# Peptides against a protein of PDB entry 3S8F: the designs that were tried, part 302

Target 1, 157 residues: chain A of PDB entry 3S8F
Amino acid sequence: VLTLFVAVPSLMTAFTVAASLEFAGRLRGGRGLFGWIRALPWDNPAFVAPVLGLLGFIPGGAGGIVNASFTLDYVVHNTAWVPGHFHLQVASLVTLTAMGSLYWLLPNLTGKPISDAQRRLGLAVVWLWFLGMMIMAVGLHWAGLLNVPRRAYIAQV
Target 2, 166 residues: chain B of PDB entry 3S8F
Amino acid sequence: DEHKAHKAILAYEKGWLAFSLAMLFVFIALIAYTLATHTAGVIPAGKLERVDPTTVRQEGPWADPAQAVVQTGPNQYTVYVLAFAFGYQPNPIEVPQGAEIVFKITSPDVIHGFHVEGTNINVEVLPGEVSTVRYTFKRPGEYRIICNQYCGLGHQNMFGTIVVKE

## One batch from the design tools (peptide; made by RFdiffusion4, then SolubleMPNN)

Design b2_p28_3_s2 (from b2_p28_3, 14 letters changed)
Fold by OpenDDE base, seed 5:
Structure b2_p28_3_s2 (fold): chain B 157 residues (1-157), chain C 166 residues (1-166), chain A 28 residues (1-28)
Amino acid sequence: as target 1 above (157 residues)
Amino acid sequence: as target 2 above (166 residues)
Amino acid sequence: SLLDLLLLVYETSRSAIPAAWLAFAASM
């Protein structure tokens, strides 16, 4: 009950952020139902990182609802599914948001903008992190559905 | 223009809020689908049963591993299992193929896991409570019991075996 | 260069990851 209660305001917040992104994209010249996405500043790691975090948080949030369901939790509880969920929530959203914050914060603290090379490297780092997290998370969720136990170094499958 | 922008933002927010509500229903549908496809054969929990973890080793049905497997019917058995730091008793648990097995699992010390590989048996075992799981082994052989709940320094080595006889 | 390789991975992942997730979702 508590988890589901928290899920509602979290979803509202997430989609409010999405609304802001849509507005920003449209202000930047994006048109149509999805054209505004392309208009967002994907060349800025400070932007890309938290957005990727949010994208990873979507399946993680859905998984949270699954984990909070008594019947469904019977299937996934204490399996590899659970750490998969955690990695989407913490290692994806939280970590990428922190990374994005650094890409914004450091230039502002030093008064020096990042070079183009640093920007490109930052983008690479953020996307690689996201890729790694998605691979790991998908693998863990899949393994969990195959009943691979959590907190065990050995499994039948 | 700030006022216009604010009004536009509100319009988008309303749209996305509507979308969010729709997504809630999608998630409910997804849960229902997952239930239908992945929860077949879910073992219902039994009634809430409590025991004294401080005496469960000395008296009662869990006290003697040699008496842990009790035939309750022509093709039905009850197995009284202790999960402890760090193992299971009895070990191995020997049951016949095709029989309905009712596992009564409790702990004398800390919380443990009871995960039987090759089955859908996966429960937490709490001191003071009895976990009841009903299962029928269709295939003979050995089934490993794994502790999937952290229980201390020896957690990683905590294994048991169920031997299903033909 | 290493940077070019990383950027290649970056560009590829932008499309590959969503597709993979959709495929995963479809498999459930």
Scores: peptide ipSAE 0.016, ipTM 0.710, DockQ to the pose 0.033; fails the geometry check
Fold by OpenDDE base, seed 4:
Structure b2_p28_3_s2 (fold): chain B 157 residues (1-157), chain C 166 residues (1-166), chain A 28 residues (1-28)
Amino acid sequence: as target 1 above (157 residues)
Amino acid sequence: as target 2 above (166 residues)
Amino acid sequence: SLLDLLLLVYETSRSAIPAAWLAFAASM
């Protein structure tokens, strides 16, 4: 019960970040219910990386509620589902945030902007990372639901 | 300027927080739905039971693998299983088809897993604790037991077999 | 073999990614 209660402040934090993104998008000229999303700086890897991390964190967070639920955890515990969850949380959100932070930090520390080539390469890296991570995570969750065990090299399925 | 920005952010926060609360209730509803419709597949766990892992091999119901399968009633059995580095005993575990089986699983050494393929039996096995799982095998055949908790250098080869006889 | 290729990709990526970040930093 106490563990599930943690979902409340977590959701509040997540949607506070979303509110900040909406504000930023609207300041950049975005209008309407979804127009602010398009107005965000999608050409900047320092922005895109952590946002993609957040997108991966959404299903991961939902999965966290599942994993923390006693009855639902019975289905998924020690299956491939659990590694799927971890890769969404650590290998997506944390890693992409770190990547994005570097794209912001290094130019600021050196006083030199990144080149256009570096910018494009950065965008490619973070998008490909996200895509690969999503494919793997979906696969792991799917396998987990099929009762594929974790920490085993063989399975019935 | 900063004050105006603060008010704007606050308005967006209110909207997103409302959405957050709505999603929270959706998740609660989904959990409730799952509990209401999908409990038939849940294997009941027993109460917390403790054993001494240092003596479990020498005395008690786990000491003799030949006596591990105990008939407790008509079409009801209790199976005392040890998970150890690196295997299971008894191996194979022989049980009749259609019987209600209560597995009592413990470890004499380190933490292991007990995952039975083709079933929803999946428990961690802790030294000093007894894991209790109830299951009825409807289909005869062999069911592989897999250790899904890292337990040492031989973990990858730690397997057992349940043989369900007609 | 496929296993050798996969291991090669794994080991290369394991070292190449940090190196790439360092190279990026050095290019600033």
Scores: peptide ipSAE 0.012, ipTM 0.723, DockQ to the pose 0.019
Fold by OpenDDE base, seed 2:
Structure b2_p28_3_s2 (fold): chain B 157 residues (1-157), chain C 166 residues (1-166), chain A 28 residues (1-28)
Amino acid sequence: as target 1 above (157 residues)
Amino acid sequence: as target 2 above (166 residues)
Amino acid sequence: SLLDLLLLVYETSRSAIPAAWLAFAASM
C-alpha cells in the first residue's frame, strides 16, 4: 500500500524534473518534440550522470510497483529480479547522481574548471557505468523471471 | 521575461504531469493484463499460524521427522517441514505423484528460504510463523529445495530434497 | 589511445542501451 502510494508523487517529481529539462533544452535552442533533448548539455558529465541515473530509475520504479503487487510478487520474490531492481535504484540513480554531484562540486569548491581531458574521461566513466548497470540489471531481471533464486550460487536454469 | 518563462515552465509541467498520469494507467493496465493472463498455478497463501520456535523441535508435528508426512485424506497429505541452520527436516521428503500436498514449514532458529526448483514454491520461513504452501507434483522425480534467504555461514550449503514417487 | 577507446564505447552505448532494453521488453 505504501509503495503504491509513493509511486504517484515519485512519478510526479520525476516528470517535473523532465519538464525542467525540456524548458532548459528549449532555452538552449532545441525545437520540436524531441529536439530539446539534443540541445541539453550532453558534453558535461555533471549533467549526463544524474540524467542517466534517472533513466535507469524508470524501469526500476516500474519494477517497484511490480514488487509491491501481492500477486506479481509471487513471481519475483527472492529471485534474481530483486537484486536487479536494487541495482537500478541504488547503483544507477543514487550512484550516478553522486558522481554527477562530484563533477559539479569539485570545480566549484576549488574554483577551477575541469580540464577537457577530465571532462571527456568523466563522460566515458559515467556512460560505461550506466552501460554496465543496464546489462547487469537486464540480466538479473531476466534471470529472475526464469526463477533463478536470490542468494544462491546454483540454479536449475 | 521572467513571467513569460514561468508560464512556459508551468505549461511544460502540466504536460509532463499528464504524461505521468498516463504512464500510471499504462502500468496499471500492464498489471491487469499480467494478472488476467498469468493466473494459472498460483499457490494461495495459507492462514496465518503461529508456533513457538523454542519448542517446535521437541514437541508437536515438527518434532519427529518420521511422522512429518501425514495423510489427511484420499490422495491428500500434509508435510511438516523444519527449515533450520543448515538444512531441512525431513530430508528427503517423500510424497506421492499426483497427490495434493500441503507443506507446513517453520523454523526453530532464524529466517530461511524454501524454494523448490522446478516449481513455483518459493516462500520465506520465519521463526514463530508457519508458512503454508499447497502443491501437486505432476511429475515423479527429485526436486531440490534451496534456501534463498541468507541464514548464516552455512547458508550456501543448505539444501533439501523432495522425492516424488510414482 | 585508451581515452579514444573509452569514448568510442561511450558513443556506441548511446544507442545500444535503449535497444537492449526494448529487446528485453519485447521478449516478455
Scores: peptide ipSAE 0.019, ipTM 0.709, DockQ to the pose 0.031
Fold by OpenDDE base, seed 3:
Structure b2_p28_3_s2 (fold): chain B 157 residues (1-157), chain C 166 residues (1-166), chain A 28 residues (1-28)
Amino acid sequence: as target 1 above (157 residues)
Amino acid sequence: as target 2 above (166 residues)
Amino acid sequence: SLLDLLLLVYETSRSAIPAAWLAFAASM
């Protein structure tokens, strides 16, 4: 029971970030319940990348709670579920944040702004990464629930 | 100006914190649902049991693979299984259909996995500890044992077989 | 062009990913 309480600070942190996004979106002219989302700078890969990471982190966080549950962990432990969780946490949030940081860092380090074509390409790269990551993560979690073992090249389901 | 901004930020934070709390309860509900739908036939584990990994091959119930399957009742068996680098013994494990099987699994060397395909048997095997798993095979046939915990260079080829006889 | 293809995938991902997760959720 006490172990699951570790999820509370994590959730608080995650949704505080969401609060910051809402505030930013509203400052940019967004109105209504969802209008602030559209007002965010979705044309900037440096912004989109970490936000997509955050979106992937949501189901990953839910999975973290599952993995921390003694009874549920018995079901998912050492199955494909576990690497699915890792890819949502590390290969989505962390990796996309790193990618986003590069889209900001490189122009600033070189003193050269990115072209419009480079910007569009950056957006495509980030969204492709997110798409592939989500597909793989869904597949791994699904396979895990079907008792596909982790660290095995063969499985019968 | 700063006061107004601070108040606005706090309002959003309070809203999202409330939402986070609500989501916590949703996740708890989802966990409960998952438990109800995906944990049918949970295998009871025994109490913590210790064994000396340095002598388990020479003495005791794991020492002789030919004596690994012990009938403990009319329809009950205990199977003493060793997971080692890189395989299982006995191999194959032969048990009758419909009998209650108690697997007593340990390792003489490193941590291994004991994952039986087609079943919910999935445990880690630690040197010095005995993993206890209870299962009844309802269908005859061959069930593959897979090591799902990395144990060395031959890990990927570490397989065993349970043969369930009619 | 390759860029056009990538942009197509970019736009498609906005709907495809939620659908995939909903399908996963429905499978639980």
Scores: peptide ipSAE 0.025, ipTM 0.744, DockQ to the pose 0.032

Design b2_p28_3_s3 (from b2_p28_3, 14 letters changed)
Fold by OpenDDE base, seed 1:
Structure b2_p28_3_s3 (fold): chain B 157 residues (1-157), chain C 166 residues (1-166), chain A 28 residues (1-28)
Amino acid sequence: as target 1 above (157 residues)
Amino acid sequence: as target 2 above (166 residues)
Amino acid sequence: SLLDLLLLVYNTSKSAIPLAWLEFAASM
């Protein structure tokens, strides 16, 4: 149980970011319990990418708590579950954040804004990336629960 | 206006912090619930046991594969298994159906995995440590042992077999 | 090498991921 307290700083950080998003959304005219979400700049890949990363991090974080439990880890350790967790954390959050940062950084470094076509392409890329990561992660977690081993080319199923 | 904005930000932060704490307790509760209701699949681990990996092949219970299966009771056995680069010893491991089997697994070289298909047996095998797993095979047949920890060039081909006899 | 790439593609296509999704779908 004490190990689970490690989740406290992570949750505090994550939801502080969420608080910032809510504030930003309300500043942009969003109202109500969820209206602020719609008011966020979903047309900007520099914004969408890291937010999608955060969304992927939610189930990943839940899985992290499972993995941190020695009893539950006994069930999932060295199965496909673990790579599934990694892809949510690294290939989703970290990678999408990096992608989003790039969409912000390049225009600023060059002094030229991205074209509308580039913006739309960027949105497509990050959404498709997120979708692919979710599909793969769900598959890996499911396989892990079926006791499919990691680092092996064969499985019992 | 700055004061008003600051106050608003603090209010949102407090709300989300409260939510974060609530979620923490939810996760803890879910884990507790899972452990309380789903304990049948947990294999009890033995006490921490150490061994010298440099001598484990020459002397002791792992040295002779012909003596690896030891009957410790009427329906109880201890099996001393070596995981090495790149295989398992003994191979095959022959045990009777319905008997309680205590696997004591160690490695003379590097870290390996011991994953038995069709079972919940899945442990890492560390040189210098003995992994203890208790299991009862209810069905006769062959069970494949898979190394699920990278151990070198031959890792992908490192397999063993447990033969459960009627 | 090209052979390595082809083998990688082949092995990836037979990975547990597609099978897991089929099993998941079947379990719903």
Scores: peptide ipSAE 0.016, ipTM 0.732, DockQ to the pose 0.023
Fold by OpenDDE base, seed 3:
Structure b2_p28_3_s3 (fold): chain B 157 residues (1-157), chain C 166 residues (1-166), chain A 28 residues (1-28)
Amino acid sequence: as target 1 above (157 residues)
Amino acid sequence: as target 2 above (166 residues)
Amino acid sequence: SLLDLLLLVYNTSKSAIPLAWLEFAASM
């Protein structure tokens, strides 16, 4: 029970970020329960990338709680579940955040704004990355539940 | 005006925190569901047991693979297994169907995995520590042991076999 | 060895991920 309390600060942080997004969306004219989401700057890859990372982080965070649970860790430990988890945490959240940071940082450092073509390409990249990561992650998690081992090139299924 | 803005932010934070708590309960429920549907139960582990990895091959119950399977009761066996770079001994491990098997697994060299396909047996094997797993094979046949912890250049080929006799 | 590499490639191509996706879809 005490071990699971470690997840509470992480959850608080995650939902604080969500609160910030809602506030930002509402400041941009979004209204209603979901209208604020549409009002966010989805045309900017520097924004979209880390947000998609956050979306991937949600199931990853839930998986973190599972991995930290004594009994459930017994089920998922050293299975494909674990790679599925950290691909959401590292290859999605961290990587997409880094990508988004570059989309912001490089124009500022060089003094050259990105073209519309570059912007559209950036959007395509981050969305495709997110899609691929979600497909792989779901597959890995499900495979893990089927007792597919990690660090092995063969499995019974 | 600034005060109003802060108040609004706090309201959003409170709302999301409430949602966070709700999601916590959802996650707990999902955990419970996963436990109920994706586990064959907890395999009882023995007490913490230590062994000297430098001598485990030379003396003691792991030293002779021909004596690795020890009958401890009418339908109970203890199997002393070594996971090493890069294989298992004994190999194959021969046990009878329906018997309660206590695996005592250790390593003389580095950390290995002991993952038995078709079972819920999945433990890490640490040098200097004895991993204890209790299992009863209900179906006869061959069960593959897979090392699921990287242990060196031959890790990918480190396999063993458990043969369950009728 | 080359054989080990070939076996790795072969077994990797038989990834459980596609099967996992099919089972996931079937479970919905």
Scores: peptide ipSAE 0.018, ipTM 0.730, DockQ to the pose 0.026
Fold by OpenDDE base, seed 2:
Structure b2_p28_3_s3 (fold): chain B 157 residues (1-157), chain C 166 residues (1-166), chain A 28 residues (1-28)
Amino acid sequence: as target 1 above (157 residues)
Amino acid sequence: as target 2 above (166 residues)
Amino acid sequence: SLLDLLLLVYNTSKSAIPLAWLEFAASM
């Protein structure tokens, strides 16, 4: 009940952010149904990091609903599915949002903009982090569906 | 200028919120469909059995591993299992092939897992509560019980065995 | 340290993740 209740505000928040991004993209010259996405500042790690976090949050959020469903939780409970869910929520959304916030906050606090080299390195770090999280999360979810136990060094498969 | 921008933002927010609500209903519908077409052995909250973890080893149906397997009817058994740091009792659990087995599992100490390999038996075992699982083993052989809830330094070595006899 | 790296590799190789990905790939 609690999870499903929290799902509503979470979805509202996520899609409100998406609305802001659409507006920003259109202000930057993006047109059409999806053209605004390409117009967003993908060259800025402070932007890319939290957006990638949000992308990871989508399957993670769906997984949260699964975990809260009695019938579906019967399948996934205490399997590798659960840590997969957590890594999407914490190691993807929360961590990437924190990374993005730091990329914005530190330059503003110090009054020194990041160099081009730092920017490029930041982009590489964020994208590689996201890629690693997705690989791990997909693997864990798949393993969970195959009834691989959580908190065990052995597998049933 | 600011007013126009504000109005535009609101329009996008309304659209995305509508999409959000639609997705919520889709998820609810999927859950409802799953519940309607599939059943799980969920124990009703009103029938949750309680035990005293401080005395469960000394008295009651879990106290004697030799008496843990109780025949309750023709081809029906109840098995009283203790999950403890760090193992299971009885060990092994011996049951007949094709019999309906009701596992009554509890813990005298901390939370443990009861995951039987090769089956869909996977429950948490809480001190003070009785976990009930009904299962029929169709194939004879040995089934390993593993703990999938961290319970201490010996967690990784906490195993049991169910022996299904022909 | 090198030992830490080796242990990490060892633990990762025993993880369900590589096996899961292999099975996933095989199912495609």
Scores: peptide ipSAE 0.020, ipTM 0.687, DockQ to the pose 0.023
Fold by OpenDDE base, seed 5:
Structure b2_p28_3_s3 (fold): chain B 157 residues (1-157), chain C 166 residues (1-166), chain A 28 residues (1-28)
Amino acid sequence: as target 1 above (157 residues)
Amino acid sequence: as target 2 above (166 residues)
Amino acid sequence: SLLDLLLLVYNTSKSAIPLAWLEFAASM
């Protein structure tokens, strides 16, 4: 009940953010149904990080609905599926958002812009983090569907 | 300028909100798909049943492991299982191949898990409540029971065995 | 250290995650 209650507002918020991104992309010269995506500032880790977080949050959110389903929860509860879900929600969205926030916050606090090298390093960090998180999350979800138990050091599969 | 931008944003928001509504149906479809593909063979059965965890070891169907497996009909059995710190009883649980097994699981102490490897049997076991799950073992052999709910220092070593006989 | 990083990568590559991905790919 609680999960579904918060899921709807969260989903609306997420899509509102997406709407803002579309608007921003179009202002930057993007055209067409998807052209606005390319126009977004993908060279800025402060932008890339939270966006990647949102992308990871999409399957995580879907998983949340699955976990909230009585019948489906029977299948996935206390399996590796659950850690997979958590890592998408917390270690992906929250963590990447925090990382992105730092890329914005520190330059503003110090008054010093990040160097190009720092920018490139930042991009590498957030992309690698996202990639690693997706690999782990997919693996955990897959393992969960294969009935690998949570909180156990052994599994049949 | 600000007003124009605001109107534009609203237009995009409306589109994305429409998309969000469509996604609800996608999620429902995903749920349906998962149910169809991953829940076969295991059926949660029974109504909410309560027991006194303080006496469940002393009296009732869980008290004697030797009497835990009860034949209730042709090719039908009920197994009364206790999950406790740190193990299961009876252990092993012996059932015939191809029989419909109704597991009635409870705990005398703390919350445990009852996860049977090679099956979709996976329930939490709460003191004071009886978890009921129905399953038919199609293959003979040994099936390990794993506790997947943290229950104390010995949690990681809490295992049981179901032996399915031909 | 760099060595620690390399060891981490090596150990990670030996984890069950890559195998799970292979199984996933094979199941598609």
Scores: peptide ipSAE 0.017, ipTM 0.703, DockQ to the pose 0.023

